# Ledger of designs, part 204: peptides against a protein of PDB entry 9GMZ

Target 1, 343 residues: chain A of PDB entry 9GMZ
Amino acid sequence: TGFPLELLTRPATERLAYFENYTVAHPRLKEVYEILMRTIAEPAGASFIFVYGASGVGKTTLRLRVEQKLTELALPKLESDRARVPVVGIEAIAPESRYFNWKEYYTRALITLEEPLIDHKFDYGVRGISRDNFGKINVESKVVAPALRRALENALIHRHPDVFFVDEAQHFGKVASGYKLQDQLDCLKSLANMTGILHCLLGTYELLTFRNLSGQLSRRSVDIHFRRYCADSPEDVQAFKSVLLTFQQHLPLAETPNLVDHWEYFYERTLGCIGTLKDWLKRVLSDALDREATTITLKDLQKRALSVAQCQKMFKEIQEGERQLSETEADVQNLRSALGLGA

## One batch from the design tools (peptide; made by RFdiffusion4, then SolubleMPNN)

Design b2_p21_6_s3 (from b2_p21_6, 8 letters changed)
Fold by OpenDDE base, seed 1:
Structure b2_p21_6_s3 (fold): chain B 343 residues (1-343), chain A 21 residues (1-21)
Amino acid sequence: as target 1 above (343 residues)
Amino acid sequence: GFRIRTVVPSSDPIETELVLP
């Protein structure tokens, strides 16, 4: 089934919004979704989940789908427990300064957790945190980071989400010294331990550096690799072509474009990353709608494609991440061999 | 900084139909 044909008579903004909101349930997304949902339901004493993969693989889409599902599953319980929040998600932003702003992190996490519409209000135990007339949390400039941490800890304990998501979590690592990275991990670990709330960090392969730095986090963490589609796998190529077929059916244009025939070009410029593919198609669709075009052409695709130089840079970053994971797998095999367990 | 995305449950069902070719 394709897009609703009624969209062809709708404004360009509604047609674009339809495609933006549309999500293809591709095999890797489904697999990682099922693993993540199972791990959240049965963390088995884990305090952290690491979800890592290429930029543009679809980690934000995964997070949003899990947040939606956890919210849906919690709705019946939320009627009786009006203090509970089922899930909390934040996006880590790269600090403008060389130092991670913990005050800003705690403030934003607290604001996210303390949604204005929540009925049960409580005292955070911190002066300078208030609610406005709309129930929105206001934090006075005088409130220091340690006080905001205590407020967030109290809020997490009281609201008891099933998971705390941090998207783009590699931005914690942009602190130039390994020591500062460890301090950040220890801070997050302490927050998870003090609250009893499971933390899920989503990010690029730079998250592997975090995992390797904390031998204690490795014992209390679950790893989920969100893989791209690989051209050397016939199954992955078929899945990628199927995604292209689905996207071409859901582009709200008068004439269905043939994307599948150009699958190699799409693969070359996305590296098998479905998020990159979707973002590319959104740009091309926007251009087509602005021109009142009936379809998308190869020339339209070429105008909005990532450059070869951008793809080469992205591919190098992917190869380095995949190499580090392969070394970890080899280390496991070497450990098993050294223990006499065989291959 | 951190961007807070409040997940408004989009009512739009994930069409799980992987049309297998």
Scores: peptide ipSAE 0.010, ipTM 0.392, DockQ to the pose 0.222; fails the geometry check
Fold by OpenDDE base, seed 2:
Structure b2_p21_6_s3 (fold): chain B 343 residues (1-343), chain A 21 residues (1-21)
Amino acid sequence: as target 1 above (343 residues)
Amino acid sequence: GFRIRTVVPSSDPIETELVLP
């Protein structure tokens, strides 16, 4: 079934919002979702989950769907435990300097944990953290990072989320020295250990460099690779075509565009990344709605496509990440062989 | 409700509506 036909009589804003909120359950998203949900339910002593994959593969969509599901599953329990927050999700900000801004990180985490609708006032035990009349947390500029950390630790213990999500987590790795990177890892590890809260770090393949620097995190982490669709796999090509078919049916336009016939062009300009595809289609849909167009054309698509140069750069970054993972798999096999465990 | 639709292009489009309940 396509989009609700009544949308054709609705404002452009509602039509665009429909498409923005629409999620295609493509095979890779489903697989990673199931693994992630299972790992959150049964972490087996893990303190960290690493979800890595290409930029635009759909990690943010994955996070949002997991956050939604965890919230839904917690609703019956939240009626009895009004202090509980089922899930917390933040985005790590790229540092403007050679140093990660931990103060900003802790502040954002605290603000996200303290949903205004939570009736249960929590005393953070830190001067300069207050709640306004709307229940929003205010953190005074004088509050230092160590105090904010203690406040966050206390809040996480009290609110007891099933998982703490950090999107764009590769930004933790953007530090000037390996020593400082280790300190950041130790900081995250300490936060997870002190609170008993499972942390899920989502990021690009740059997250692998961060992951590999801590041999201690390796013992307490689960790795999830969110793969793109590959053109050399017939199954992946079919899945990608299916996603295009689904999107063309869910573009709220009077005439259904034929996206599937142009699958190679879509693949060339998205590298098999469904998030990149959705963002592209959203831009094109917005343009079409602004023109009150009945459909979208190849020319409309070309206007909003990534350049070949952008795609080539992105593809090199993907290939390097995929190579690092393939080497790790080979290293595991070599280690197993060397240990006499067989292939 | 968030409708997750998987269109598996098998000969029978199994609309696995992962209706995440």
Scores: peptide ipSAE 0.005, ipTM 0.396, DockQ to the pose 0.058; fails the geometry check
Fold by OpenDDE base, seed 5:
Structure b2_p21_6_s3 (fold): chain B 343 residues (1-343), chain A 21 residues (1-21)
Amino acid sequence: as target 1 above (343 residues)
Amino acid sequence: GFRIRTVVPSSDPIETELVLP
């Protein structure tokens, strides 16, 4: 099954939007999706879920699919409880400064949670938080971070989402001189505990530092490793080729490109990360549509590929993250062996 | 044990005029 052939007569914007909205159900995404959905349904006293993996592995796609599913499941209940928000998802911003901006985080979280379309307007009891003529929350510059936190806590309690997603959560690790990363974690723990809302942090392998710093988080957290595909695994190579086959069938072009024959080049320039692959193909598709091209060429791919230098940098970051996980797994095995629990 | 499965990116493939069919 490929793209709807009627798209070939539609504007370039609709053709591009089709591909942007298309998600390949690849094995790693399905596995992580099932684990995440189960954990959200039955958190078993967990306050945090950590989803970590390589940049471009597809964490944002995972989040969006879970958000969609949770929304669909909540629709019947939302008719009776108009104050409820089924899920909240935000992206943590890389600070322009050397430290994470909590004021900006709380403001963005509050704005996202209090969508203008929500019928039940809540008064936060905080001076300087208002709604504009469009019902959008406006936060005055005079409002301090502790007041914004209290407003967010009250909003989360009132809206009672099944989960609060924070994408690019490694940005919480950016602390100013004199601050400890532990203080940032304690702040997040306090927010989760005060609201009773499950938090899911999605990020790079830098998120592993959060797990290691807090022995108390480890008891109240579920860890999910979103792995890339590895070329040394025949099963992973077949899965990656299957993804390429699916993408080539879903590129809304007059002539179906043969992506599968170039799988090694695609692997080299994506490191087995499906998000990176999709973003690359999206850029190439956009260029092809702008030129009214019938297909994609290798030259078109090369023009939008990550450079070898970029891939080498990304690969070093992946290797360091995978190394840290391997050491942690070895430490667990050593601990189990030392405890007499067997390997 | 966790095996680090690593593939080192190769150099840019020589510009072969391979038109993807």
Scores: peptide ipSAE 0.000, ipTM 0.333, DockQ to the pose 0.032; fails the geometry check
Fold by OpenDDE base, seed 4:
Structure b2_p21_6_s3 (fold): chain B 343 residues (1-343), chain A 21 residues (1-21)
Amino acid sequence: as target 1 above (343 residues)
Amino acid sequence: GFRIRTVVPSSDPIETELVLP
């Protein structure tokens, strides 16, 4: 079934919102979703989950779907425990400065965790944290990072989310000259240990650098690779075409565009990343709706496509990440062989 | 459960005429 036909009579804003909120189910998303949900339910002593993959592969979509599902599963318990938050998700911001801003991170995490709709207000035990008349948390400039950390620890313990999501988590790796990335990981590890809350870090292949920093983190982490679709795999090509067909059916336009016939062009300009594809189609749909167009054209697609130079840059970054993972797989095989477990 | 219907493109060309002008 395609989009609701009634959308064709609705404002452009509603038509665009429909497509923005629509999630195509595809094999890689399903696989990663199932692994992630299972790991959250049974962390087996893990304190961290690392979800890594290409920029635009769909990590944010994965996060949002897991957040939705965890919320749905928690609803019966939330009626009895009004203090509980089932899940919290934050996007890490790239620091403007040469070092990661922990004060900003803790502030944003607190604001995200303490949504205005939570009736059960507790004292954070920190002076300079208040709620306005709308229930929004205000943090005074004088509040220092260690105090904000304590407030976040108390909030996480009290709200007890099943998982704490950090999107764009590669930004933790942006440390100034003289700072150790290890110190950032030790800080996160301490937060997870002190709160007992499972942390899920989502990011690019730059997160692979975190795997090698501490043998102790490796022992308490689960790794999930969110792969792109590869053109050299017939199964992946079919999955990618299926995604195009689904998007084609869910573009709220009077005339259904044929995206599938242009699958190679879509693949060339998305590198098999479904998030990149969706964002491209959103831009094109927005342009079409602004013109009150009945369909989208190849010219419309070309106008909003990533340049070849952009795709080449992104592809080099992907290849480097995929190479590092392949080396890790080879290391596992070598370890198994060395242990006498066979290949 | 999220029924991920992988719509396998049926080999039938969905003759949606992209009237690409």
Scores: peptide ipSAE 0.005, ipTM 0.383, DockQ to the pose 0.036

Design b2_p21_6_s4 (from b2_p21_6, 9 letters changed)
Fold by OpenDDE base, seed 2:
Structure b2_p21_6_s4 (fold): chain B 343 residues (1-343), chain A 21 residues (1-21)
Amino acid sequence: as target 1 above (343 residues)
Amino acid sequence: GFRIRTVVPSSDPIEVELELP
C-alpha cells in the first residue's frame, strides 16, 4: 500500500508532513523495539537500559514509537491515576562548560515531569519551586542542586513513569574525564535506585565508554545494540532494499521514483542507517515539492547527498564502535572458555 | 539547552516538546 492518492491534490506542506510522519517498520527497528518494550515491561532488577548505535540509525524513531506505545498501554490506568506520567524523555545536550550542570539537569527533568496539562500538581516540598498561571515550573536561582535532586526523586516516585529516556546520552561522557565521569554515573545510578524508575540511555557508540567505566552499572544494565544494515550480509541488503521500496511507495509524488535500482548509492551515502536515509529523502522531497516536480531523479538525490568525506568520517566512527563491541564479545567468549563453560 | 519531551496523559496521546534554554 502506497501513500493516499488524495495527497497529490493537497498542499506541499501536507505532502511533506505525511512523509515526515511516516515510519518504515524495518527489521532492525522492530527487533530493537520488541527488545526494548520487553525490557521496560520486565526489567528483572535492571536500573538502566543502554541503547547504542550509529548516528542516524533511527534511535529517535525508536524512542518515539516506544513513548507512543507506553502511553497507549497506560491510558486505562491514567484515567484512575491522574498523577502518573507514563513516559518522560530528555535529550542531553553537550554543555558549553567543562562541568556538567546537575542543577540544570534536575530542573529540566522536573519541568518534564510537571507538564502543565497534568491534572494532579505535585508539591515538591522545596522552597523556591513554583508554578506560573499556566502550570509551568519555575525554579528560583537560590535552589541548590541537592534540593532539586530530592525534588526530582519525589517527582519521579509520584509520577512513576515506566521509563526515563535520556537521548544523546554520550554527551554526559564528553564533559567529564575519569573520576568525574564515574561520579556522574554514580549520580544517575543513585537516582534510578532511589526512585525505582528505569532509565534508558540512548546514544552513539561513545555511550560504550560509560559501560566500560562502571563495572557496577554493568551488573544492573541491559545493553541493546541498534545495528545498521551491513552490505556484507545478504539479509541486511535485502532489508535495506525493502526499506527503499517502501519509501518510494510513500513519497507523495505523481510518479513513483525508482530508488531500489540505486540501492548501492543509497547504501554508500547512508552506511545502512535508515534515519540518515529518511532525512536525505525528506530533503529531496522538499526540493521536489518546491519545484512542483512529478518525481525525484538521481540528480535530485545527488544534490542533497552527504559528501564522500562526511561518509568516510561517519564510517570510521561506526567501525570503531563495532570493533569495541566485537572485542567485548570475544572477551566474553574467552572468559567462558577459561571457566570451562565451552563455546 | 535540553530538549524535554513528555507524553501528556490524555485519551489522545499528546507529545509536548519543551525546549529549555
Scores: peptide ipSAE 0.007, ipTM 0.301, DockQ to the pose 0.043; fails the geometry check
Fold by OpenDDE base, seed 5:
Structure b2_p21_6_s4 (fold): chain B 343 residues (1-343), chain A 21 residues (1-21)
Amino acid sequence: as target 1 above (343 residues)
Amino acid sequence: GFRIRTVVPSSDPIEVELELP
């Protein structure tokens, strides 16, 4: 089924919002979603989940879908436990400085966890943390990072989310000169241990650097690789074409554009990353709506495509990440062989 | 498949419409 035809009579803003809010349930997204949901339900003593993959593969979409589902599943319990938050998700900010800003991280986490819609107010025991007239958390500039950490620990214990999501988690790798990445991992580990809350870090293949440095986290972490679609796999090509067909049907335009016939061009400029594809189509749709166009043409697509140079850069980053994972898989096989367990 | 529309709890509520198989 395509988009609701009634959208054709609605303002451009509503038509764009429909497409922005639309998510295609493609095979890789479904697979990772099922693994992630299962792991959250049954962490088996894990304190961390790492979800890594190419930029634009759809990790943020995955997070939002899981947050939605966890919220829905928690609704019956939330009626009796008004203090509980089912899930919390933040995006780690790229620091302007050469080091990760923990004060900003804790502040954003607190603001997100203590949203205005929470009826049950909690006293953090920290001076300079208050709620405004709208119930929004305000943190005064004088509040120091250790106090914010204690406030976050208390809030996480009190709200008891099923998982704490951190998107763009590769930004934890930005350490000041003289600090080790290990110290960042120890800080996160301490937060997870003190609160008993499962943490899910979503990010690029740069997260593999974090995963490899912590032999202690490895025993308490689950890894989930969110793969792109590969053009050398007939199944992946078919899945990618099916995604194009679905997007083609869900663009709120008077005439259905033919995206599928251009699948190779879409693949070339997205590297098999569905998030990149969706963002491209959003830009093109926005342009089409601004022009009151009836459809999207190849020329419209070309105007908003990533450059060849951008795609080449992204592809090198993907190849390096995929190589590191392949080496890790080979190391596991070599270890198993050396132990006499067979490959 | 069915569509789910919900608001994810956050400082900036996000509405997501998902097509589930």
Scores: peptide ipSAE 0.000, ipTM 0.276, DockQ to the pose 0.065; fails the geometry check
Fold by OpenDDE base, seed 3:
Structure b2_p21_6_s4 (fold): chain B 343 residues (1-343), chain A 21 residues (1-21)
Amino acid sequence: as target 1 above (343 residues)
Amino acid sequence: GFRIRTVVPSSDPIEVELELP
């Protein structure tokens, strides 16, 4: 089943929106989704979940799908508990300075947690936090980070989400020193412990630095590796081709483009990352719609492809992350052998 | 509902349409 044929008579904006909203389920996404949902349901004393993988692997898509599912599962309970928020998700912002802006982080988290449509308005007991006439939270510039933290702690306790998502969480690590990074992790750990809310940090392989810095976080964290598809695996190649097949059927164009025949080129320029693939196809679709084209050509793909230099940089970052994980797996095996547990 | 087509790695591309709710 492809896109609704009626879209061919619709404005370019609706056709593009269809493709933007379309999600391909692929084996790695399904696997990580199932692990993440299970871990959220039964944290087993974990305070953190780390979801790490290549940039553009699809972590944001994973988050959004889990948020949707958790919301659906909570709907029957939300009728009786109008104060509850089933899930909260934010994106961490890259610091402009060598310091992470905790004030901004807490403010964004509060704004996200206190959606204007929430019936039960809570007073956070912090001067300078108000609600406008539409119920939107306004935080005055005079409110200091410790006060915002207390407000967020109270909000998280009161709203009791099943999980707190932080996307692009590698941005917490963009601090000048390892010592400051440890302090930030301790701050997050304290927030999770004080609220009893499970935190899920999604990010690149740079999150592995966070995992390794705190032996205490490792005891209370679950790691989920969101792998890319690898060209050296026949199964992964088949999965990647199948994703291409699905995308070509869901591009709202009069003539179905043959993406599958170009799978090697798609792999070369995405490194097996489905998010990167989708974003590439969105750009190409937008161009095709702007010129009222009936299909997408290889030339159209080439115009919007990542450069070889960009792919080489991305691949180096992936290889470093995959290497670190492989070394960790070897260390686990060595530890087990040393403990007499057998391989 | 977002239709997620999950392709299960099988010998043939199995388009599994996961209806994500």
Scores: peptide ipSAE 0.000, ipTM 0.277, DockQ to the pose 0.067; fails the geometry check
Fold by OpenDDE base, seed 4:
Structure b2_p21_6_s4 (fold): chain B 343 residues (1-343), chain A 21 residues (1-21)
Amino acid sequence: as target 1 above (343 residues)
Amino acid sequence: GFRIRTVVPSSDPIEVELELP
């Protein structure tokens, strides 16, 4: 079934919001979703989950869908435990300085844990943290990072989320020295251990650098690779075409555009990344709605496409990440062979 | 196909239907 036809009589804002909120379920998203949900339910002593993949593969969509499902599953428990938050999700910000701003990170995490709708005001036990009349947390400039950490630890223990999500987690790695990166990982590890809360770090292939930094992190981590669709795989091409067909049916336009016939062009400019595809289509849809257009054309698509130079840069970054993972798979096979576990 | 209905925690729960092929 396509979009609700009633949307054609609705304002452009509602039509755009429909498409923005619409998610195409596709095989890679489903696979990663199932693995992630299972791992969250049964972490088996893991403290970390790493979800890595290309920029624009759909990691944010994955996070949002898991957050929604965990919230749904927690509803019966939330009726009895009104202090509980089922899931917490934040986005890591790229530091402006050479140093990751832990004070900002802890502040953002605290703000996210304090949903305005929670009637039970938690006392953080830290001076200089207050709530305004709207329930928003204000942190005074004098509050130091160690105090904010303690406040976050207490909040996480009290709210007891099933998982703590950190999106764009590669930004932890932008520290110029490997030593500083280890300190950051030790800080995150300590937070996970002290709270007993499972942490899920979502990011680009730059997260692979975190695997190698601590043998202790590796022992307590689960790795999930969110793959793009590859043109060299007939199955992946078919899945990508199916996604295009679904988006075609869910663009709230009077005339259904033919996206599938242009699948190679869509693949060329998205590199098989469904998030990149969706974002492209959102921009094109917005332009079409602003013009009160009945459909989208190839010219409309071309106007909002990533440049060839942008795609080449993105593809190089993807190839480097995929190469590193292939080497890891070879290392596993070599280890198995060395252990006398037959191929 | 698994339809995942997603509730965005906003002031008004928006039901988002995920159609899995």
Scores: peptide ipSAE 0.000, ipTM 0.296, DockQ to the pose 0.075

